# Ledger of designs, part 203: peptides against a protein of PDB entry 3B8E

Target 1, 230 residues: chain A of PDB entry 3B8E
Amino acid sequence: PFLIFIIANIPLPLGTVTILCIDLGTDMVPAISLAYEQAESDIMKRQPRNPKTDKLVNEQLISMAYGQIGMIQALGGFFTYFVILAENGFLPIHLLGLRVNWDDRWINDVEDSYGQQWTYEQRKIVEFTCHTPFFVTIVVVQWADLVICKTRRNSVFQQGMKNKILIFGLFEETALAAFLSYCPGMGVALRMYPLKPTWWFCAFPYSLLIFVYDEVRKLIIRRRPGGWVE

## One batch from the design tools (peptide; made by RFdiffusion4, then SolubleMPNN)

Design b2_p27_2_s1 (from b2_p27_2, 22 letters changed)
Fold by OpenDDE base, seed 3:
Structure b2_p27_2_s1 (fold): chain B 230 residues (1-230), chain A 27 residues (1-27)
Amino acid sequence: as target 1 above (230 residues)
Amino acid sequence: SELEEARERFEREIEEFREELLRKAEE
C-alpha cells in the first residue's frame, strides 16, 4: 500500500501505524501456527537430500507464496479504497498526482471529479474514512491466509482444523479489527474512523479468492510433485 | 507529540498482544 502511495502519488490509503499493525499483529499468527502444526506426513517421511539447499528452496517457496497472497490482499484493499473515494466524488483517475494538493493545509478548495470543493479537513476525514475499511479488508483476507497456512501441500479439509492456535488467531485478528474500527479514540490515534458493518462483508470475495487459489495450488502440487507451482 | 505518544502506546499494546499470543500458543 505504501509503495503504491509513493508511485502513484495518491492520498495515503493506509497509515504507517496501521501497516505496522498488519505486520506485527496479523502476520505473526500464521508463523506461530506453522511452528505448532504437525508436519505433513509426506514431508516427515523424506529426509532432506541437501539440508542447506532444500532449506533455502523451501524458504524461497514460502516467501513467494506469501508474496502472492500479499499482492491479492493489497489489491483487495485498494479496491475498497477506490470505491469509497469514488462514492465521495473522487474517481480513481482524479486521484493520480493529487497528493500534493491533498496534503496542503492552505488549499481548501480541492475539486473532486464533479467540481465539488473540499476543505483540508473534509479531505482528511474522507482519507481517514478509507483507512478502516482498507485495514478490515486486509484482516478478512488474512482469515483465509491463516487457514491456508496450516498446510503446504495438503488441503485444509484433509488436515482439519485441530490447531487451537490457528483458531485463536482467527478470533484475535477479528477482535483486533473490531477494536481498531470501533473503539473510541482510534480515529485520532490510528487515523481510522468507525466502519459500517456492511464493509466487513465486502472483503469476503477476496478471502474466497485466496482460499480457492491456495486449494488449486495445493491440488497441483499433489498431482505434480516438484512442479514450478510449488 | 500527542499523536506520537498514542502511536507508541499502541505499538506497546501490539507487542503485548503478540506476547500473549505466544504464551497461549505454548499452552
Scores: peptide ipSAE 0.000, ipTM 0.227, DockQ to the pose 0.209
Fold by OpenDDE base, seed 5:
Structure b2_p27_2_s1 (fold): chain B 230 residues (1-230), chain A 27 residues (1-27)
Amino acid sequence: as target 1 above (230 residues)
Amino acid sequence: SELEEARERFEREIEEFREELLRKAEE
């Protein structure tokens, strides 16, 4: 999020604290799940290999998968961000380079794409309105990430959701998202304004995209062991 | 039990980090 913020010079879509919540809350459960859940089905098919080298390979594969998934997550979050800003009169093209004027508290006449002037306070309200949906989008997308992390090579449909840690992670992330989105004072403390429940459903297509992406990735790995996708 | 303990430790670390970030953001 910060990289795109810097590169595009757009208003900040997500607060720093929220990013930390994502990094700490969402990455831990998959890491723990992967540490404890040796996919029984993958272990049974693997010839005994050197445990040290297998651990390194697993860590690299996980790191690459998370990097790709993280990119899709970011895209989903930014999509939600742009939709909200567009609904408020700021088209994506107009947001490019707007950061300097957007963050200047002394400029109270920033124009939107339709020529409407926005005060600093109004702009910050819109900005903070974007924080919660961005976060929620990431959480919903991470549901798919958590589910797919259960298996390295097998389909989620084959392995099922038997891992208690995975299930717990899904509930934890959902509860955290609900808390940050709807708890009074979060708008002031975290600059996350309440989100309409309907916005949770807007993230589902991206969650599905990640799920499909990972299933395709796993399918490729199964068909082409040792390929560039690993 | 070890996972729950690890989670509790992590939640505490997150909260401490949040507090630090909030403090820095107020500066």
Scores: peptide ipSAE 0.000, ipTM 0.254, DockQ to the pose 0.030; fails the geometry check
Fold by OpenDDE base, seed 2:
Structure b2_p27_2_s1 (fold): chain B 230 residues (1-230), chain A 27 residues (1-27)
Amino acid sequence: as target 1 above (230 residues)
Amino acid sequence: SELEEARERFEREIEEFREELLRKAEE
């Protein structure tokens, strides 16, 4: 995600502290829960084939799955970022290459897509307004990821949400998101301004998309075991 | 209202920071 910001030379949708909070607070519990569930599911469902090849294939499959899901998650965050900036007058095309002027404290007349001039303070307020929704979007999309990754081959509808660790992870992520979004002082300390409750719902289409994608993927894997989609 | 208050606080902090930078530049 950070590489995309550098390549596109757009204003940063995520602060460094927010990235650290995501990495340390949000990804750890899900990763642990997924590791335990995968270990259990692999032990129960896989006939012992060649242990060396199966382990390597599993690690590669897990890495690819997490990579793909992470990309979709990032896209959801970016979408939310672009929507907020567009609502404030900055169209995505106009944001390309704008970072240099955006971050310059001495430029107080950066024009938006409609010719409105923005002071440095105003730009930073809009930037920091994007941080919280981006983070929340990631968390909401991660709900889907956690639910999806519970099972490698079975539909979520077949196994249900029986894993207490998964449920705990979902609550922990939600609580963290709520804390960072609404706790007094977080806007100053973490540059995460309070989020309107309506923005929580902006991530739901992406969560649904990931859910549908994974169900389709699992369906394909069930129909064609050993395919490249796995 | 909470977002507006947060924005106002941030604007004040930025202004204070600018004033501090200007003061340091004059020294």
Scores: peptide ipSAE 0.005, ipTM 0.344, DockQ to the pose 0.018
Fold by OpenDDE base, seed 4:
Structure b2_p27_2_s1 (fold): chain B 230 residues (1-230), chain A 27 residues (1-27)
Amino acid sequence: as target 1 above (230 residues)
Amino acid sequence: SELEEARERFEREIEEFREELLRKAEE
């Protein structure tokens, strides 16, 4: 988010504290979950052709898959951000290059895409309104990520949800998102204003996309053992 | 009032989700 903010010169979609909450609150639990995950049945049963090269290849492929999933997550977050800003009169094209004027407290007549003038305070409210749903979108998309990271070859339906730590991670992320979104004072403390629950559902298409992507990937792996997709 | 109602709805959804996860964990 911060890199996109710099590169695109758009209003910041997510605060630094919220980013830290993602890194510490959401990314660590999956790692712990994976550490306690039972070895996938197909991984346990398959014999490595070359333990040294196959391990390296598998690590690279896993990293690539997570990288692609991460891109989908980011797209989901930014989609939510752009939708909210568009609903408030700022179309995505208009946001490009707007940062300088947006963050200037001395400019109180920044125009939206429809010619409406926005004071600095009004702009900051809209900006902070975007922080919560951006975060929530990431969390909802991470639900899918957490589920799919459990398996490499088997479908989610085949492997099942047996890791209690994974389930705890899903709950923890959801609880954190709820706390940050709806607890009084979070708008001031973290610049995360409350949002309607309907915004949680805006991430579902991206979660579905991740599931479809992963299932297709796994299907390819099953049909082409030893392929480049493993 | 609308925000409070929205919060209450979400809290119910979280609880339902929690129960579902617990059920799945017991399977």
Scores: peptide ipSAE 0.007, ipTM 0.232, DockQ to the pose 0.135

Design b2_p27_2_s2 (from b2_p27_2, 23 letters changed)
Fold by OpenDDE base, seed 2:
Structure b2_p27_2_s2 (fold): chain B 230 residues (1-230), chain A 27 residues (1-27)
Amino acid sequence: as target 1 above (230 residues)
Amino acid sequence: DELKKALEEFQRKLEELRKKLRKLAEE
């Protein structure tokens, strides 16, 4: 997200505080939960692995899967960001290169896509209004990510939801998201303004996309062992 | 700009940590 912010010179979609909340708050418990996940049911049926080749393949798999899922997460966040800004009069095309004027405190007449002038304070309110939904979008997408990461090859439906720590992690990150989004004073303290309930739904298509993507990927791996998709 | 660079470095380190944790979870 930050790279896109720099490259596109758009208003900051995800604040530093929200990034820290994701990295230190929402991701820790889920990551720990994966360490306690039960072995896949098919592990005992696997033939002896070549330790060198299988480690390398595993590293590549994790790297590719994480990268792809991370891209989908980022896309979900940016989608939510662009929707909110568009609803406030800033179309995506208009945002390109706008950062310089957007962040200038002395410019109080930045025009939106419809010719409405925005003061610095108004712009910052809209920017900070985007931070919370972006954060929540990442959390919702992480639900799917966490669920799919519990297995390499088995479907979630095959492995089931037996890890109580994983379930706890899902509730914890959701509770944290709700707290940061709706607790009074978070707008002042963390620059996270209250989230309209409708914005939670913006993440759902991307959560579903990740889920479907991973299930399809796993299905392909099961059908074509040793393929490039691994 | 310095804060941005520091944040990017921090994010990279966190991603590396996540990768390591995933590797450990899969071993």
Scores: peptide ipSAE 0.000, ipTM 0.232, DockQ to the pose 0.041; fails the geometry check
Fold by OpenDDE base, seed 1:
Structure b2_p27_2_s2 (fold): chain B 230 residues (1-230), chain A 27 residues (1-27)
Amino acid sequence: as target 1 above (230 residues)
Amino acid sequence: DELKKALEEFQRKLEELRKKLRKLAEE
């Protein structure tokens, strides 16, 4: 997200505080919860592999999978960002290169895509209004990530959701997202303005996409054991 | 266990990258 912010020179889609909330609040508990996930039913049936060669292959596959998932997460966040700004009169094309004028406190007549002028304060409000939905989008997408990370090979439907700690992690991150989104004073304290309930749904297609992607990946692995996808 | 270690290493690398990016942004 930050790289796109720099490259496209768009208004900041995700604030530093929001990033910290993601890193410290939403990622830690899920990561711990995954440590207690039940082993896959087939892991113990695998013969001892060569630790050196098979570790490297596994690390590469994991890196690729997480890289792809991370890209989908970022796309989801940016989608939400663009939807919110578009609803406020700023079309995506208009945002390109707008950062310089957007962040200039002395320019109080920045025009949106419809010719409406925005004061610096108004622009910052809408910018900060994007932070919370972006955060929430990441959380919603992380639901899928946590669920798919339960197993490497088995479908979620086959393995089930037996890890109570993982379920707790999902609730915790959701509760945190709700707290940050709706608690009075968060706009002032964390620059996270209240989220319209409808914006929660902006993330769902991407969450579903990750879920479907992983299920398809796992299906391919099951059908073609030893393939490059494993 | 290997998956967990790889995930932890990846997360650490991501955090380091994020820290570097944050520093660059402040600059």
Scores: peptide ipSAE 0.000, ipTM 0.201, DockQ to the pose 0.019
Fold by OpenDDE base, seed 4:
Structure b2_p27_2_s2 (fold): chain B 230 residues (1-230), chain A 27 residues (1-27)
Amino acid sequence: as target 1 above (230 residues)
Amino acid sequence: DELKKALEEFQRKLEELRKKLRKLAEE
């Protein structure tokens, strides 16, 4: 998100505080829960990793976690961001290059896509209104991420949902998201303004997309062992 | 302001970590 912010020169879609809340608040418990996940039958049948020849972290795991899935998460967040801004009169094309004027407190006549002028305060309210839904979008997408991370090659349907701690983690991160989204004072403390409940559903297509993508990926791996998709 | 700086530093460290992990994956 921050890289796109710099490259496209758009208003900041996700604040640093919000990022911190994701990394420390929503990811911690679910990540710990994965340590208690039952081993995938396919993984258990593989030869043990040789610590002298193999990397400490599996290359496929890294590429999956920080490449493919991360991009889908970002797309989900940006989708929500663009929709909210569009509803407030700022079309995506108009946002390109707008950051400089957007962040200037002395400019109070920034025009939206329809010619309406926005004060600095009004713009910041809209910006901070985007932060919460972006955060919630990431949380909803993380539901799929956690589920798919249970296995490398096997389908979720084959591995099953036996980790009660993982299930608890899903509820915990959802509860945290709700707390941060609706608790009074979060707009001042964290720059996270309350969102409409309908925005929770905005991320669901992307969560489903991640799930389907991973299942298809795993299916390809099963059909073509040793491929680059693994 | 101090909190903002701390958060920015934290974000930078996270990004550096992610870059290192990606480099490790590419080797």
Scores: peptide ipSAE 0.000, ipTM 0.233, DockQ to the pose 0.031
Fold by OpenDDE base, seed 5:
Structure b2_p27_2_s2 (fold): chain B 230 residues (1-230), chain A 27 residues (1-27)
Amino acid sequence: as target 1 above (230 residues)
Amino acid sequence: DELKKALEEFQRKLEELRKKLRKLAEE
Protein backbone atom coordinates (compact mmCIF):
# COMPACT_ATOMS: atom_id res chain seq x y z
CA PRO B 1 0.00 0.00 0.00
CA PHE B 2 2.73 2.46 0.91
CA LEU B 3 4.51 1.93 -2.41
CA ILE B 4 1.32 2.72 -4.32
CA PHE B 5 1.09 6.06 -2.51
CA ILE B 6 4.64 6.93 -3.49
CA ILE B 7 4.16 5.88 -7.12
CA ALA B 8 0.68 7.33 -7.67
CA ASN B 9 1.21 10.44 -5.49
CA ILE B 10 -2.26 10.14 -3.98
CA PRO B 11 -3.33 11.33 -0.52
CA LEU B 12 -2.37 8.90 2.24
CA PRO B 13 -5.19 6.35 2.63
CA LEU B 14 -3.81 4.60 5.72
CA GLY B 15 -2.14 6.29 8.65
CA THR B 16 0.67 4.98 10.82
CA VAL B 17 -1.70 4.60 13.75
CA THR B 18 -4.06 2.44 11.73
CA ILE B 19 -1.15 0.29 10.53
CA LEU B 20 -0.05 -0.16 14.12
CA CYS B 21 -3.58 -1.07 15.15
CA ILE B 22 -3.67 -3.71 12.41
CA ASP B 23 -0.28 -5.18 13.25
CA LEU B 24 -0.60 -5.16 17.03
CA GLY B 25 -4.34 -5.13 17.60
CA THR B 26 -6.12 -7.09 14.93
CA ASP B 27 -3.49 -9.50 13.56
CA MET B 28 -1.84 -10.82 16.73
CA VAL B 29 -4.77 -12.62 18.32
CA PRO B 30 -5.86 -14.25 15.05
CA ALA B 31 -2.28 -15.32 14.30
CA ILE B 32 -1.91 -16.86 17.76
CA SER B 33 -5.28 -18.54 17.34
CA LEU B 34 -4.00 -20.41 14.28
CA ALA B 35 -1.39 -22.10 16.46
CA TYR B 36 -4.25 -23.77 18.33
CA GLU B 37 -6.10 -24.87 15.21
CA GLN B 38 -6.87 -28.56 14.99
CA ALA B 39 -4.86 -30.48 12.44
CA GLU B 40 -6.58 -31.20 9.17
CA SER B 41 -8.61 -34.40 9.35
CA ASP B 42 -6.85 -35.88 6.32
CA ILE B 43 -3.21 -35.33 7.46
CA MET B 44 -2.92 -38.89 8.73
CA LYS B 45 -4.35 -40.22 5.47
CA ARG B 46 -1.77 -38.48 3.27
CA GLN B 47 1.29 -40.27 2.03
CA PRO B 48 4.57 -39.15 3.59
CA ARG B 49 5.97 -36.17 1.73
CA ASN B 50 9.43 -36.27 0.26
CA PRO B 51 11.33 -33.96 2.65
CA LYS B 52 13.84 -32.89 -0.02
CA THR B 53 11.47 -31.83 -2.81
CA ASP B 54 8.13 -31.01 -1.26
CA LYS B 55 9.14 -28.46 1.41
CA LEU B 56 10.64 -25.78 -0.83
CA VAL B 57 7.94 -25.93 -3.50
CA ASN B 58 5.10 -25.86 -0.99
CA GLU B 59 6.57 -22.92 0.90
CA GLN B 60 6.91 -20.93 -2.31
CA LEU B 61 3.36 -21.71 -3.41
CA ILE B 62 1.95 -20.86 0.01
CA SER B 63 3.91 -17.61 -0.05
CA MET B 64 2.53 -16.79 -3.50
CA ALA B 65 -1.02 -17.55 -2.40
CA TYR B 66 -0.69 -15.30 0.64
CA GLY B 67 0.85 -12.64 -1.58
CA GLN B 68 -2.18 -12.79 -3.86
CA ILE B 69 -4.54 -12.62 -0.90
CA GLY B 70 -2.61 -9.59 0.36
CA MET B 71 -3.08 -7.93 -3.02
CA ILE B 72 -6.84 -8.53 -2.85
CA GLN B 73 -6.86 -7.05 0.66
CA ALA B 74 -5.03 -3.97 -0.58
CA LEU B 75 -7.46 -3.62 -3.48
CA GLY B 76 -10.37 -3.74 -1.06
CA GLY B 77 -8.83 -0.99 1.05
CA PHE B 78 -8.13 1.18 -1.98
CA PHE B 79 -11.64 0.63 -3.28
CA THR B 80 -13.09 1.92 -0.02
CA TYR B 81 -10.65 4.83 -0.08
CA PHE B 82 -11.60 5.85 -3.62
CA VAL B 83 -15.33 5.55 -2.92
CA ILE B 84 -15.09 7.81 0.13
CA LEU B 85 -13.03 10.41 -1.70
CA ALA B 86 -15.42 10.26 -4.65
CA GLU B 87 -18.37 10.87 -2.31
CA ASN B 88 -16.50 13.94 -1.04
CA GLY B 89 -15.95 15.26 -4.56
CA PHE B 90 -12.54 13.76 -5.45
CA LEU B 91 -12.72 11.30 -8.33
CA PRO B 92 -9.89 8.72 -8.60
CA ILE B 93 -8.40 10.30 -11.73
CA HIS B 94 -8.20 13.66 -10.00
CA LEU B 95 -6.27 12.15 -7.07
CA LEU B 96 -3.34 11.12 -9.27
CA GLY B 97 -0.48 13.50 -8.58
CA LEU B 98 -2.56 15.53 -6.11
CA ARG B 99 -0.54 14.55 -3.01
CA VAL B 100 2.03 17.34 -3.30
CA ASN B 101 -0.64 20.02 -3.23
CA TRP B 102 -2.79 18.02 -0.82
CA ASP B 103 -0.08 17.87 1.84
CA ASP B 104 0.97 21.51 1.44
CA ARG B 105 -0.33 23.54 4.37
CA TRP B 106 0.01 26.79 2.47
CA ILE B 107 -2.29 25.75 -0.37
CA ASN B 108 -5.88 26.32 0.70
CA ASP B 109 -7.52 26.29 -2.72
CA VAL B 110 -7.10 22.70 -3.92
CA GLU B 111 -9.97 22.02 -6.26
CA ASP B 112 -12.00 18.84 -6.29
CA SER B 113 -13.40 17.19 -9.42
CA TYR B 114 -16.35 19.61 -9.38
CA GLY B 115 -14.38 22.83 -8.92
CA GLN B 116 -14.97 23.21 -5.18
CA GLN B 117 -11.97 24.55 -3.30
CA TRP B 118 -10.76 22.75 -0.19
CA THR B 119 -8.69 24.21 2.62
CA TYR B 120 -5.81 22.26 4.13
CA GLU B 121 -7.88 21.51 7.22
CA GLN B 122 -10.83 20.28 5.19
CA ARG B 123 -8.54 18.05 3.11
CA LYS B 124 -6.97 16.53 6.21
CA ILE B 125 -10.38 15.81 7.68
CA VAL B 126 -11.31 13.96 4.49
CA GLU B 127 -7.98 12.11 4.50
CA PHE B 128 -8.41 11.03 8.10
CA THR B 129 -11.99 10.09 7.34
CA CYS B 130 -10.53 7.56 4.90
CA HIS B 131 -8.18 6.00 7.49
CA THR B 132 -10.92 4.42 9.59
CA PRO B 133 -12.82 2.86 6.67
CA PHE B 134 -9.56 1.55 5.22
CA PHE B 135 -8.76 -0.03 8.58
CA VAL B 136 -12.24 -1.51 8.89
CA THR B 137 -12.00 -2.83 5.33
CA ILE B 138 -8.79 -4.64 6.23
CA VAL B 139 -10.46 -6.13 9.31
CA VAL B 140 -13.46 -7.35 7.31
CA VAL B 141 -11.18 -8.88 4.68
CA GLN B 142 -9.12 -10.46 7.46
CA TRP B 143 -12.23 -12.37 8.52
CA ALA B 144 -12.02 -14.31 5.29
CA ASP B 145 -8.23 -14.51 5.44
CA LEU B 146 -8.24 -15.95 8.94
CA VAL B 147 -10.95 -18.46 8.08
CA ILE B 148 -9.16 -19.66 4.94
CA CYS B 149 -5.83 -19.96 6.78
CA LYS B 150 -7.47 -22.48 9.06
CA THR B 151 -6.71 -25.23 6.56
CA ARG B 152 -4.19 -25.79 3.78
CA ARG B 153 -6.11 -28.33 1.74
CA ASN B 154 -9.49 -29.05 3.29
CA SER B 155 -12.44 -26.76 2.79
CA VAL B 156 -13.50 -24.69 5.78
CA PHE B 157 -16.81 -26.49 5.50
CA GLN B 158 -15.01 -29.80 5.96
CA GLN B 159 -12.85 -28.60 8.85
CA GLY B 160 -15.57 -26.61 10.58
CA MET B 161 -15.23 -23.74 13.06
CA LYS B 162 -14.01 -25.73 16.05
CA ASN B 163 -11.24 -23.43 17.25
CA LYS B 164 -12.83 -21.24 19.92
CA ILE B 165 -9.71 -19.07 20.11
CA LEU B 166 -9.99 -18.29 16.40
CA ILE B 167 -13.65 -17.37 16.85
CA PHE B 168 -12.65 -15.16 19.76
CA GLY B 169 -10.02 -13.54 17.54
CA LEU B 170 -12.65 -12.69 14.93
CA PHE B 171 -14.86 -11.06 17.53
CA GLU B 172 -11.92 -9.28 19.16
CA GLU B 173 -10.69 -7.69 15.94
CA THR B 174 -14.27 -6.68 15.06
CA ALA B 175 -14.84 -5.19 18.51
CA LEU B 176 -11.54 -3.31 18.29
CA ALA B 177 -12.49 -1.98 14.86
CA ALA B 178 -15.86 -0.83 16.19
CA PHE B 179 -14.24 0.76 19.24
CA LEU B 180 -11.68 2.66 17.17
CA SER B 181 -14.36 3.72 14.68
CA TYR B 182 -17.05 4.95 17.06
CA CYS B 183 -15.46 5.81 20.40
CA PRO B 184 -15.65 9.55 21.08
CA GLY B 185 -12.29 11.30 20.91
CA MET B 186 -10.63 8.81 18.53
CA GLY B 187 -10.59 11.47 15.83
CA VAL B 188 -8.42 13.67 18.03
CA ALA B 189 -6.38 10.92 19.67
CA LEU B 190 -5.76 8.60 16.72
CA ARG B 191 -6.92 10.71 13.76
CA MET B 192 -9.59 8.12 13.10
CA TYR B 193 -12.85 9.86 12.38
CA PRO B 194 -16.17 8.06 12.81
CA LEU B 195 -17.26 5.65 10.11
CA LYS B 196 -20.70 5.43 8.59
CA PRO B 197 -22.04 1.94 9.29
CA THR B 198 -22.63 1.44 5.56
CA TRP B 199 -18.87 1.48 4.92
CA TRP B 200 -18.49 -1.86 6.70
CA PHE B 201 -20.24 -3.45 3.75
CA CYS B 202 -17.81 -2.06 1.17
CA ALA B 203 -15.29 -4.76 2.08
CA PHE B 204 -17.73 -7.68 1.90
CA PRO B 205 -17.32 -8.36 -1.83
CA TYR B 206 -13.55 -8.57 -1.37
CA SER B 207 -13.89 -10.78 1.68
CA LEU B 208 -16.15 -13.06 -0.32
CA LEU B 209 -13.72 -12.97 -3.25
CA ILE B 210 -10.85 -14.11 -1.00
CA PHE B 211 -12.97 -16.87 0.45
CA VAL B 212 -14.10 -18.11 -2.97
CA TYR B 213 -10.58 -17.82 -4.37
CA ASP B 214 -9.10 -19.93 -1.60
CA GLU B 215 -11.87 -22.52 -1.69
CA VAL B 216 -11.36 -22.88 -5.44
CA ARG B 217 -7.59 -23.14 -4.92
CA LYS B 218 -8.06 -25.83 -2.29
CA LEU B 219 -10.52 -27.65 -4.52
CA ILE B 220 -7.94 -27.70 -7.33
CA ILE B 221 -5.28 -28.99 -4.91
CA ARG B 222 -7.60 -31.78 -3.78
CA ARG B 223 -8.43 -32.77 -7.36
CA ARG B 224 -4.87 -32.47 -8.69
CA PRO B 225 -2.43 -33.33 -5.94
CA GLY B 226 1.13 -32.37 -6.87
CA GLY B 227 0.04 -29.70 -9.34
CA TRP B 228 1.61 -26.26 -9.71
CA VAL B 229 -1.23 -24.70 -7.68
CA GLU B 230 -0.15 -26.68 -4.55
CA ASP A 1 0.14 12.85 25.47
CA GLU A 2 3.49 11.06 25.38
CA LEU A 3 2.12 8.46 23.00
CA LYS A 4 0.73 11.24 20.82
CA LYS A 5 4.12 12.98 20.78
CA ALA A 6 5.88 9.73 19.98
CA LEU A 7 3.43 9.07 17.17
CA GLU A 8 3.88 12.57 15.81
CA GLU A 9 7.64 12.15 15.92
CA PHE A 10 7.38 8.83 14.17
CA GLN A 11 5.16 10.38 11.53
CA ARG A 12 7.70 13.16 11.08
CA LYS A 13 10.50 10.64 10.62
CA LEU A 14 8.39 8.72 8.16
CA GLU A 15 7.70 11.90 6.23
CA GLU A 16 11.41 12.70 6.15
CA LEU A 17 12.13 9.23 4.89
CA ARG A 18 9.45 9.66 2.25
CA LYS A 19 11.01 12.93 1.15
CA LYS A 20 14.40 11.27 0.86
CA LEU A 21 12.94 8.42 -1.14
CA ARG A 22 11.18 10.89 -3.43
CA LYS A 23 14.41 12.76 -4.04
CA LEU A 24 16.15 9.50 -4.86
CA ALA A 25 13.37 8.57 -7.27
CA GLU A 26 13.62 11.91 -9.07
CA GLU A 27 17.21 11.35 -9.48
Scores: peptide ipSAE 0.000, ipTM 0.265, DockQ to the pose 0.021

Design b2_p27_2_s3 (from b2_p27_2, 22 letters changed)
Fold by OpenDDE base, seed 4:
Structure b2_p27_2_s3 (fold): chain B 230 residues (1-230), chain A 27 residues (1-27)
Amino acid sequence: as target 1 above (230 residues)
Amino acid sequence: SELEKALKKFREEVEALRKKLEELAKK
């Protein structure tokens, strides 16, 4: 997110403090919970044919898959960001290069895509309004990520969710998101203004995309045992 | 000061959740 902020010179979609909250609050606890996930039965029972090569290939494939999931996650966040700004009169194309004027306190007549002038304070309110939905979008997408990561070959529907710790991690992450979104003072302290409940649903298409992606990947693995996708 | 208070509350919340997670892990 920060790289795109710099490259595209768009208003900051997610504050640095919020990024820290994601890293320390929403990523760590679920990651720890995953350590208690029971090993997939097929992973444990299927001995590698070539322990040296198969291990390396498997690690590379896993890292690639999660890297792709991470990209989808980022896209989800930016989608929410652009939707909110568009609803407030700033179309995505108009945001390109706008950061300099956006962050200038002395410019109080920044025009949106429809010719409406925005004061510095008004712009900052809109910017901070984007931070919370972006964060929440990340959390909602992470739900899908956490659910799918426990299996390599088997569908989530086949294995089910047996790890209560992982399930708790999902609720913990959600509770943290709610806390940051609705706790008094977060708008000032963390630049995260209260979120309309409707915005929680903006990330669902991306969560679905991750599920579809993972299920397709796993389906390919199941149909082509020993394939390069495994 | 408001930021510090908010961050303190956040840390407390995270720690509380971690403790609950640890308790769950013991079961």
Scores: peptide ipSAE 0.013, ipTM 0.374, DockQ to the pose 0.376
Fold by OpenDDE base, seed 5:
Structure b2_p27_2_s3 (fold): chain B 230 residues (1-230), chain A 27 residues (1-27)
Amino acid sequence: as target 1 above (230 residues)
Amino acid sequence: SELEKALKKFREEVEALRKKLEELAKK
């Protein structure tokens, strides 16, 4: 998100505090859940033919999968960001290169896509209204990530929701998202303004995409053991 | 309150870093 912010010169889509909440609050439980799943999977592996090579390959595959999932998460967040700004009068094309004028506190006449002038304060309010939905989008997408990470090779439907750590992670992320979105003072303290409940649903297509992606990946792995997609 | 203060301080530090990066990018 920060790289796209710099490259595209768009208004800041995600605050630093929000990033910290993602990294420390939401990603920790998934990481622990995955570590436990790896340990459990390693215990369930009957005969490790070559423990060193299998471990290295598995670590690379997991790293690649998380990288791809992270990219889909970022896309979901940016989608939500662009939708909110578009609803407030800033079309995505107009946001390109707007950062310089957007962040200048002395420019109070930045025009939106419809010719409406926005003061610095108004622009910052709109920017901060994007931080919470971006965060919530990441959390909702992470629900799918947690669910898909519960199974290395089997479909999510085959293993069910028996992982207590996974359920706890989902609850923690949701509770954190609700707290940051609706607790009084979060707009001032964290620059996370209250979110309309409808924005929670904006991430669902991306959660579905991740779910479909992982099921397809697992299907390919099952059909082509030893293939390049492993 | 301590967490809010720490988060505010961190935010200020990151904003300062952002400004420095912007200044470097303008050079």
Scores: peptide ipSAE 0.000, ipTM 0.251, DockQ to the pose 0.023; fails the geometry check
Fold by OpenDDE base, seed 2:
Structure b2_p27_2_s3 (fold): chain B 230 residues (1-230), chain A 27 residues (1-27)
Amino acid sequence: as target 1 above (230 residues)
Amino acid sequence: SELEKALKKFREEVEALRKKLEELAKK
């Protein structure tokens, strides 16, 4: 998220403190849960042909998986960010390069895509309004991603929800999201304004799409082992 | 720029800690 913010020079989609809260608070328990999850039976049944090479490959695969999850989460967050800003009159194309003017306190006439002028205070309110939904979107996407990450090849329906630690992690993340979204003072402390309940559902279609995509991907892998989709 | 550097450093430290935790969990 931060790299995209710099590269695209868009308004800040998520506060730095909130990003740290995600990294420290939400990702830790899921990461631990995945580490304790029994290696997929197919991975354990394969005797390491070459223990050095297979260990390296496994570490690379784990690193890639975490990287992919992070990218998917970021995409979900940015989707919600762009939706909110679009609803407030800022189309994605208009946001490109707008950061300089957006963050300038002395500019009070930043125009949206429809020619409406926004004061510094008004646009900062909109920015901070995006922080909470962005965070919640990440949590909702994590629900799908964590479920997906249980298995590399097997369907979620085949393995089921056997990892109690993962389930606990999902509840913890949800509780944290609710706390950060609705606890008084979070707007001041974390620049996260209270979230309308409707925004919880904004991420659901995206999570569903990811889920379907991954199930299809896994189906293809099962049918064509050794393909480039791996 | 200083905040960005600090955040980057913090993120690197968190990632390093995660890796250590993962290594410990595999033992």
Scores: peptide ipSAE 0.000, ipTM 0.236, DockQ to the pose 0.045
Fold by OpenDDE base, seed 3:
Structure b2_p27_2_s3 (fold): chain B 230 residues (1-230), chain A 27 residues (1-27)
Amino acid sequence: as target 1 above (230 residues)
Amino acid sequence: SELEKALKKFREEVEALRKKLEELAKK
């Protein structure tokens, strides 16, 4: 998200504080739950430990989590960002290069795509309105990511959801998202304004996409052990 | 002060969640 902000020179889609909340709050609890889930999975049952293979597996897992799945998360977040801004009169093309004027508190007549003038305060409200649904999108996509990462080759349907810690992690991540989205003062403190509950559902297609992708991948691995997809 | 209160509340919530997770991990 931050890289696109810099490259495209668009209004900030996700604030630094919200990024910190994701890294330190949202990601930590799922990571702990995943550590316990992996102990029950087929990944850790492979003794004796081969340091080279384990390192390679970890690198692949990291690559999947922070590379491919991370890109899908970012795309989902940016989709919601552009939709909200478009609904408020700012078309995606108009946002390109707008950051300089957008962030200038002394310019109170920035025009949207329809010629309406926006004050600095109004622009910042719209910007901060985008932070919450972007964050929620990441959380909802992380549900799928957390679930799929518990096993390497087994389907979620085969392994099941036996780990109560994992289930708890999903609920707590959701509770944290709800807290940050709707708790009074979060708009001022974290630049996360309340969002309509309908925005939670906008992220579901992306979670489903990740889930389907991983299930297909695992299916291929099961049918062709030792393939390039492992 | 409002920012500090909000951040404190957030930290307390995260800590509470971690404690609950640890309790579940012991079962």
Scores: peptide ipSAE 0.015, ipTM 0.395, DockQ to the pose 0.354; fails the geometry check

